# Ledger of designs, part 156: peptides against a protein of PDB entry 3ZOQ

Target 1, 223 residues: chain A of PDB entry 3ZOQ
Amino acid sequence: QLLQDSWWNQLKEEFEKPYYQELREMLKREYAEQTIYPDSRDIFNALHYTSYDDVKVVILGQDPYHGPGQAQGLSFSVKPGVKQPPSLKNIFLELQQDIGCSIPNHGSLVSWAKQGVLLLNTVLTVRRGQANSHKGKGWERLTDRIIDVLSERERPVIFILWGRHAQMKKERIDTSKHFIIESTHPSPFSARNGFFGSRPFSRANAYLEKMGEAPIDWCIKDL

## One batch from the design tools (peptide; made by RFdiffusion4, then SolubleMPNN)

Design b2_p24_8_s4 (from b2_p24_8, 9 letters changed)
Fold by OpenDDE base, seed 1:
Structure b2_p24_8_s4 (fold): chain B 223 residues (1-223), chain A 24 residues (1-24)
Amino acid sequence: as target 1 above (223 residues)
Amino acid sequence: SEEEAEREAILAEEKAFLEELEAE
């Protein structure tokens, strides 16, 4: 899958490594023999919508939604017309309480991605109905490298780390120049233990303004 | 661990959500 030049320059060496070649071979078999999400053309949508240089904010997820028509290659995001998953609903609830945005009638976060919010999952593919089925197959090494090259970037990035899994990536982030917003995960399991009231959206914009950058328009229009 | 517990809870949530969608 061809990436934008800015990401290609950062990741081209990874694609030549054996681990990624093995990952690609695995994926070829998986997509041929199983129902895999997202669509193969959408795997790198996060990188397609947000170039390396345009990244302002990173939101980390685990792996794609594993139901039909849900995943669109962006963490937490679902295609229009898809019922909003519980975690996404809570994200929108916090968005409403944080900065007053209305809850959209769809779950697509593409508008965030287009503004520089990298919606990155740690694992970028999944088998239908089998969460984390592609864990440990090579994606984590690539996505760790994505975090690394962003951490190495001179221009600061804001990392939003919801839940312990995402927070484990903190060790890869140079906190001397990058900003981290941490809270519990938006899942109903943990949202009331810190996610609600964490105000990640206004806090992110506050950091952007401090850096002299345009804030993100987090509000999502209905379709 | 707490991380593992959180992960499992999230996965369970997603599974339940998928089952609800498919049941509709």
Scores: peptide ipSAE 0.190, ipTM 0.785, DockQ to the pose 0.696
Fold by OpenDDE base, seed 2:
Structure b2_p24_8_s4 (fold): chain B 223 residues (1-223), chain A 24 residues (1-24)
Amino acid sequence: as target 1 above (223 residues)
Amino acid sequence: SEEEAEREAILAEEKAFLEELEAE
């Protein structure tokens, strides 16, 4: 899997490190011996859809959905035709209340990714039916580096950090250059404690406008 | 910790959702 030149230039040194080589070997075995999500060609979809230079907004997730046909390599996103997970449904509810978007008839966030929203999970693979099964295998080090190189970028980035896990990444973000939008997680377990009403979409666009950049069209068209 | 509790809750949600999908 080759990344876009912009990401390759930022991450090529990571791919040569022992931790990533070990991760790669682990993944080869995992994909060969059992069902792993997402499809191996979709692991880096977040980086494929959104180049390093084109990143405007980052939304951090934990790890991919672990059900059949769900994960498409983008945080919170599901393939068309797949029922929307509860957290995603709440994201769309907040989107509707925030900026008036209709609830889409699918859960694909590819349109966000294509506009510069990096939909990055901390861990990029998972075993079928085993949430967080690839935690601590090396992905976190790579994705931390992704955050680092974005933080080091001169052009500002907006980081949307839902929940405590994502918010732990704040220490890696240069807040003198970049903006952070924080709230509780969109999960039904936490959404009513701060996510609803947090208006991350309008707030993100407000920051983009302040930066002189085009806002994100967060509204998702039906398929 | 609160972080661990939240993570566990999220994982529980995902598991429940998967079970619902498999039951249909």
Scores: peptide ipSAE 0.162, ipTM 0.794, DockQ to the pose 0.564; fails the geometry check
Fold by OpenDDE base, seed 3:
Structure b2_p24_8_s4 (fold): chain B 223 residues (1-223), chain A 24 residues (1-24)
Amino acid sequence: as target 1 above (223 residues)
Amino acid sequence: SEEEAEREAILAEEKAFLEELEAE
């Protein structure tokens, strides 16, 4: 799939590796034989909206939503018109408490992505109704490389790591250069155990200001 | 592992939500 030049330069070697070729072949079969999310054109939306050089913040998710019309290639984000999943609702609740943003009437985080928030899932596709169905098929190796090349970047990145799954990637991040914001996951399962009150949005902006960069406008307008 | 347990719990909640949406 066509990527922005900055990402292509960082990842082109991965696409030539056997693991990725096998992943591509698997995906071709999956998309042909059953319903896979997101739309194949949206798989790399996180990279499409946020170039390698423009990344300011990374928010890691697991894999795409597996219901119809939901996944749009961005972690935690849902297409307009789709009811907000519980984790996303909690994200917006924390956003409101953290920096006073109103709860939007939709769940699209595209406005974040366009500002340099890389909304990256570790696995980028899923079968309808089957969470983690594409786990261990090669995506993790690619997305690990995405984290690696960002870690190697001289310009600092802020990594927001919600939950243990995302936090497992901390070992790949050079904390001498980059900043990490950790809390429990926004899921109702864990949000009350640390996510609420963690204030990741104001903290991220505080780091951006320290670096002399423009803060993220986290507030999302209604559609 | 604790990581896997958390992941499964999160997925279960999301699955339940999606099933509810499809039932509407």
Scores: peptide ipSAE 0.208, ipTM 0.820, DockQ to the pose 0.656; fails the geometry check
Fold by OpenDDE base, seed 5:
Structure b2_p24_8_s4 (fold): chain B 223 residues (1-223), chain A 24 residues (1-24)
Amino acid sequence: as target 1 above (223 residues)
Amino acid sequence: SEEEAEREAILAEEKAFLEELEAE
């Protein structure tokens, strides 16, 4: 896929490496022989909507939703018309409690991405009905590099790390320069143990204001 | 590990939800 120049400059060396070429070949086979999500044209939507220089906030997910019509290349986000998954519902509940936003009638987080919220999954593809089916195939190396180049960026970034899996990436982040917001995961499994009441949205905006940057409009309009 | 347990629980929940959605 064609990336914005700012991301290409940061990642072009990765795309030339054998691991990525092997990943690409694997993906070609998978998309030809299996039902893979998201659509191949949407794999890098997180990078398409948010350039390297425009990243203000990063929200890490694991891998795409594996049901039909759900994944759109953005962590936690689902296409309009799709029932909101439990974790996303909890995200919107916290959003409402945190800063008073209404709960939208859809689950698309594209408006966040367009404002500089990088909605990045660790793994960017999945087989239908098979969560984590593309784990360990090369995506993690690329997405780790994405985190690394953001950590190395001079302009500070806010990393929102929900749950232990995302928090494992903290070692890759220069916390002397960047801000970290941590809580339990929004999943019903863990949301009541720290996610609810963590107020990540207002806290992120507070950091942005301290940096002299415009805050994120987290509220999502109905479609 | 605690990380693995959380990961598995999240995946199991999401899978169950998506299976329900596909059954509709």
Scores: peptide ipSAE 0.200, ipTM 0.813, DockQ to the pose 0.682

## One batch from the design tools (peptide; made by RFdiffusion4, then SolubleMPNN)

Design b2_p25_1_s1 (from b2_p25_1, 13 letters changed)
Fold by OpenDDE base, seed 5:
Structure b2_p25_1_s1 (fold): chain B 223 residues (1-223), chain A 25 residues (1-25)
Amino acid sequence: as target 1 above (223 residues)
Amino acid sequence: MEAEEQAKLAELEKEEKELFEELEK
């Protein structure tokens, strides 16, 4: 199985559908003929690090970073040793102002993923140097299903939706069961219009505590 | 109405896409 059992049980029907088979065949060609990110073994890292049942928080991104060595299968996250992208820098600035965390010397968010933060992109692959080059190829249908099965879960989830693209997914989220934290995107062009000061990390933890769950340790240690 | 809503959603998605592509990568 490509996925751990908890996700497989939720998504197995999708993998049998024609759209996903076509996506898979497309990806086989792309990885053979082009440089594609992330590494093929890292495509589903978000689901590998965070089981269906262990999801506490979801942070949605668009698609992977398209530069060498950057993408690691987690939204907004970059491999250690990689320069932090502007939006990620702003995420860490807000983290510092919100709950007092130090700015880490790397951009890996794996520690969040391991604690139940699903760092999901809506599109899970990209061609080198070509942002969103795999848009409309089938990933969005799968990732919509991921959101749907989480929304259908009885145990509450917190969705952090930065920017309009992520916020479009609100229609798929049952707000009678789940919590949504919204703000502008952490990008330099939008962060000062609502992201900064939105305090998504403390707010998420407040909801978790209210639900009787352990909070996330959002602070990232230096490597 | 549905077509107009879809067009607006597509516009919003495109704007966010362009912003993300420009600033994040």
Scores: peptide ipSAE 0.141, ipTM 0.601, DockQ to the pose 0.064
Fold by OpenDDE base, seed 4:
Structure b2_p25_1_s1 (fold): chain B 223 residues (1-223), chain A 25 residues (1-25)
Amino acid sequence: as target 1 above (223 residues)
Amino acid sequence: MEAEEQAKLAELEKEEKELFEELEK
């Protein structure tokens, strides 16, 4: 898939490596034989909406939603018209409590992506109805490199790391340059243990303002 | 939305919850 020039410059070497070629061949078979999410054209939507240079905030997810019409290549985000998953509902609840945003009538986070919020899953594809079915197939190596090149960037980035899976990536982030916002995951099983009240949105904007950057408009308008 | 689609989405939400429960343990 074609990437923006800024990402291509950072990742071109990865696409030439054997692991990625093997991943690509696997994906060709999977998309031919199975229902795979997101659509193949949407796999790199996070990178399409947010260029390497425009990244202000990173929110890490695990892998795409595996239900019909849900995944759109952005972590936690669902296409308009799709019921909001429980974790996303909790994200919006925290958003409301943190900065007073109304709960939107849809679950699309594209407006965040367009403002410089990289909504990156560590695994970028999944089989229908089979969570983590593409775990360990090569995506993690690529997405680790994405984290690495962002960590190496001179302009600071804010990493929002919800839950243990995302927090495992902290070791790859230069905390002398970049900011980390950590809490429990927004999942109903963990949200009450620290996610609620963590105020990641206002904290992220506080860091952006300190750096002299425009804050994110986290409030999502109805469609 | 069709009832069958709603049921399938509910199942997927349940599976997601179970996965997150495992990750947060």
Scores: peptide ipSAE 0.016, ipTM 0.487, DockQ to the pose 0.069
Fold by OpenDDE base, seed 2:
Structure b2_p25_1_s1 (fold): chain B 223 residues (1-223), chain A 25 residues (1-25)
Amino acid sequence: as target 1 above (223 residues)
Amino acid sequence: MEAEEQAKLAELEKEEKELFEELEK
């Protein structure tokens, strides 16, 4: 997929590398032979909605939802009309408790993406019904590079790292320039162990304000 | 409708549990 100039300039070298070419060929076969999510045109939605220069906040996920109609190329986000997954419901519960937002009647986080919240999965595709089925196929190298180029950026970024998997990326982040918000994962299996009450949204906005940037309007309107 | 919703929720929770176990092991 053609990326906008800001991301293309940062990632063009990756797309020329053998690992990415192999990934691309793998994906061609996967999309031809199996049901893969998200739609191929939506794989890079996170980069489409949020330019390299416009990134204010990064929220890392693992891989896309693997159910029909769910994934839209944004971490934790689901297409309108799709029932909110448990983790997303907990995200909205924390959002409500943190800054008073109403629980939206949908699960689309596109409004965050449009404001500079990079909703990035570490793996950008998945086979239907098979979580992490595209792990270790090359996506992690690309998404690590995305983290790297953001870390190298002079303008600070806020990284929200929910759970251990996301927190493993902390070693790639220059904490002298960038801010990290860490907690347990929003999953029902971990949310009560630190995610609830972590107030990532207000904390992110507080840092944005300190940096002289506009805060994120985290509240999501009903559709 | 409630039963179907509960069943779907249970399925989603199961899927999320599996995802969590892979992510946070």
Scores: peptide ipSAE 0.263, ipTM 0.795, DockQ to the pose 0.095
Fold by OpenDDE base, seed 1:
Structure b2_p25_1_s1 (fold): chain B 223 residues (1-223), chain A 25 residues (1-25)
Amino acid sequence: as target 1 above (223 residues)
Amino acid sequence: MEAEEQAKLAELEKEEKELFEELEK
């Protein structure tokens, strides 16, 4: 899929590499033979909603939700009308405790994406009912490059790294220039061990203000 | 040392995968 010019300039060389060509061929087969999420048109939604230059914050996820109608190409986000997954519910609980936002009646994080929050999964597709089924197929190399080019950007970025998987990417981030917010994962299995009370939203905004940038309006309106 | 680091990373990835699988139950 064609990307915005800002991302294309950063990633065009990747798309010409053999690994990505192989990934593309694999995806063509998978989408033809299996039920794959998200919709093929939504794979790069994170990059579509948030240009390279507009990125203020990055929130890393693993891979898309693998249930029907859930994934919309944004980490942790679900399409309107979809029941909020447990981790997302905990994200909203922390949001409420952190900055007083009401819990929205839906799980779409598109409003964050439009404000410069790159909601990036490390793997951008998944087979129905099979979590991380597209691991090791080439996405990680591309998404690593996305992290790399953001790390190389002169204008600072805030990386929110929930859980071990996301935190493994810290080595790719120039911490002399960029800000890292780390905690345990919002999963019910880990949230009480550090995610709750981590206040990532207010902390992110504090960094943005320090940089002279507009803060993110993290509060999500009901639909 | 490199092998141990790779094994550790693989285990961390496995744990996160399992967490996500549990989230979808």
Scores: peptide ipSAE 0.081, ipTM 0.564, DockQ to the pose 0.070; fails the geometry check

Design b2_p25_1_s2 (from b2_p25_1, 17 letters changed)
Fold by OpenDDE base, seed 1:
Structure b2_p25_1_s2 (fold): chain B 223 residues (1-223), chain A 25 residues (1-25)
Amino acid sequence: as target 1 above (223 residues)
Amino acid sequence: MEAERQAELARRAAEEERLWEELQK
């Protein structure tokens, strides 16, 4: 059976809207005048690795890492060879405690993305050294639409919402058919207040199994 | 089954390519 819904079909109308055209023009200037992350070719990696129909789990982030070589176009993920940021380290610590995975020697979450984990930031670009510098420029409207079309999908999705920023998106999710896993953020400032011990990985897989879906292999192999 | 799989992969690839072209221009 051929899949009918793709990201293009779900999002094509957004790209014609004025807000997105303005965002595009802004980004053209930003990439020309400043160092912007991720690489322009990597902005939509989350959608590239995980098709609309293949989404099983969504993990929401805020915006990309703003350091050199870090951002990979996937929430919380860093390119191989990049030191794992504190939040990502805590994610791997929880992963280890939750389901026994070893801590990988890199921070790439591409293996999750390829299995149907949509690693979506709400803002998809950032200026070097300036966290949230592209907040309120139009990305949030597009990424809200991504959440909306997933919420509208008949096949259930599991949304993992770490911290208040991600949890604010819960209002857009039809909780009658989709599953929400909430905790504090994996940041060192909040992880001990509920993220650790939240067991999001085993809980996600439990929901997948209940739905008759293949679980995610959350364990990441060393490179 | 194999033909259907190949057709699906080809369709998805074409749609994704179109999306990426639109998003990155």
Scores: peptide ipSAE 0.019, ipTM 0.441, DockQ to the pose 0.013
Fold by OpenDDE base, seed 4:
Structure b2_p25_1_s2 (fold): chain B 223 residues (1-223), chain A 25 residues (1-25)
Amino acid sequence: as target 1 above (223 residues)
Amino acid sequence: MEAERQAELARRAAEEERLWEELQK
């Protein structure tokens, strides 16, 4: 897929590496032989909606939703018309408690992405009904590089790291330049152990304001 | 048909969340 120039400049070397070529060939077979999510055109939606230079906040996910019509290439986000998954519902509950936003009638986080919230999964594809089926196939190497080049950026980034998987990436982030917001994962299993009341949205905006940046409008309009 | 589709989507979403919960252990 063609990326925005800003991302292409940061990632072009990765696309020439053998691991990525192997990943690409694997994906061609997977998409041809079975149902893979998201749509192949949506794999890099996080990078399409949020340029390298426009990244203000990063929210890391693991891999895409594996159900029909769910994944749209953005972490935690689901296409309009899809029932909100429990973790996403908890995200919206925290959003409501944190900054008073209404619960939207859909689960699309595209409005966040358009404002500079990079909604990045560490693995960018999945087989239908098979969570983590594309784990260890090369995506993690690319997405680690995405984190690295953001960490190397002079303009500060806010990383929101929910749960252990995301927090494992903290070692790649220069905390002398960038801000980290950590809590337990929004899943029903862990949300009560620290996610609820963590107020990541107001905290992110507080950092942005301190940096002289425009805050994110986290409130999502109904469709 | 639409209700069945929504039910299936909900089921799959719940299944994925279960897997995520297991990963949080």
Scores: peptide ipSAE 0.018, ipTM 0.452, DockQ to the pose 0.062
Fold by OpenDDE base, seed 5:
Structure b2_p25_1_s2 (fold): chain B 223 residues (1-223), chain A 25 residues (1-25)
Amino acid sequence: as target 1 above (223 residues)
Amino acid sequence: MEAERQAELARRAAEEERLWEELQK
């Protein structure tokens, strides 16, 4: 897939490495023999919607939704017309309580991505019905590099790290330059233990304003 | 101390992973 020039400059060396070539060959077989999500054209949507230079906020997910028509290459996001998954519902509940946004009638977070919110999963593909089926196949090395090059950027980034999986990436982030917002995961199993009331959206905007950047319009319009 | 901290983080990460898998079903 063609990446924006800013991401290409940061990641071009990764694409030449053996691990990525092996990943690519694996993916070719998987997409040919299995039902893989998201669509192959949507794998890098997070990087397509948000250039390296335009990243203001990063929200880390684990891997794509593995049900039909759900994944669209953005963490936590689902295509319009798809029922909102439980974690996404809780994200919207917190959004409402934090900054007063209405709960949208869809689950697409594309509007966030277009404003500089990098909705990055650590693993970018999944086999239908098999969560984490592509774990440990090379995606994590690439996405770690994405975090690294953002950490190395002089212009500050806000990292929103929900749950322990995302928080493990904190060691890769230069906290002298970048801001981290941490809480429990929006999952129904953990949301009441710290996600609700964490106010990540207003806090992110407060940091952006302090840095002299335009805040994110987190409110999502109905379709 | 650091090794123990990392082990605890890894255990917690594994728990979150299982929760994520369950939520995706």
Scores: peptide ipSAE 0.019, ipTM 0.484, DockQ to the pose 0.057
Fold by OpenDDE base, seed 2:
Structure b2_p25_1_s2 (fold): chain B 223 residues (1-223), chain A 25 residues (1-25)
Amino acid sequence: as target 1 above (223 residues)
Amino acid sequence: MEAERQAELARRAAEEERLWEELQK
């Protein structure tokens, strides 16, 4: 399982740094001794589905779902057959209200990823049943670098930043050339405070059109 | 049982090592 050349070229220096080697050693122990999500083969799925050059939109999450069979290496996304988590349900409700998409019978956002939506968590692994258990272990430094290299890219990117955690990354984004869409988080605890009605999908497509790029087909087909 | 557990842990560790090596090629 290789990183795409475009991401490798951007991140190869990070992989040689001590922090990443320490993270790697930590993860080796974690996966050996505990149940860690996602599957180790799925950790970098966001980068696998969306190359550095193909990134059009970034949607930042915090860390993977910590329940069995949920996480698939993409922010907010769950494997087919998995019950849609509350935040994801709200994402689909907003999607329906925003651009008229039907609510899919599954929670996989792979179709977005394949179109250039980088579904990036800031932390890429988690212990079963222990949200944020791998916070502060090195992932944030790598994912910050991912944001940085995208920010440094000449071709504009749209960053969708739901909630305070994601919005903290705004300082790393060159807003002179990149676009930011901000709202409250889709969580049931915050969605009514600004996420609903924020219309991130149509707004993202409007920016893409201004850039002369093809819009994202946000509508997800049933499986 | 303990030997089997240790073998599984070793297997997982080796698998992770290989995965990371592949990712960093």
Scores: peptide ipSAE 0.029, ipTM 0.569, DockQ to the pose 0.020

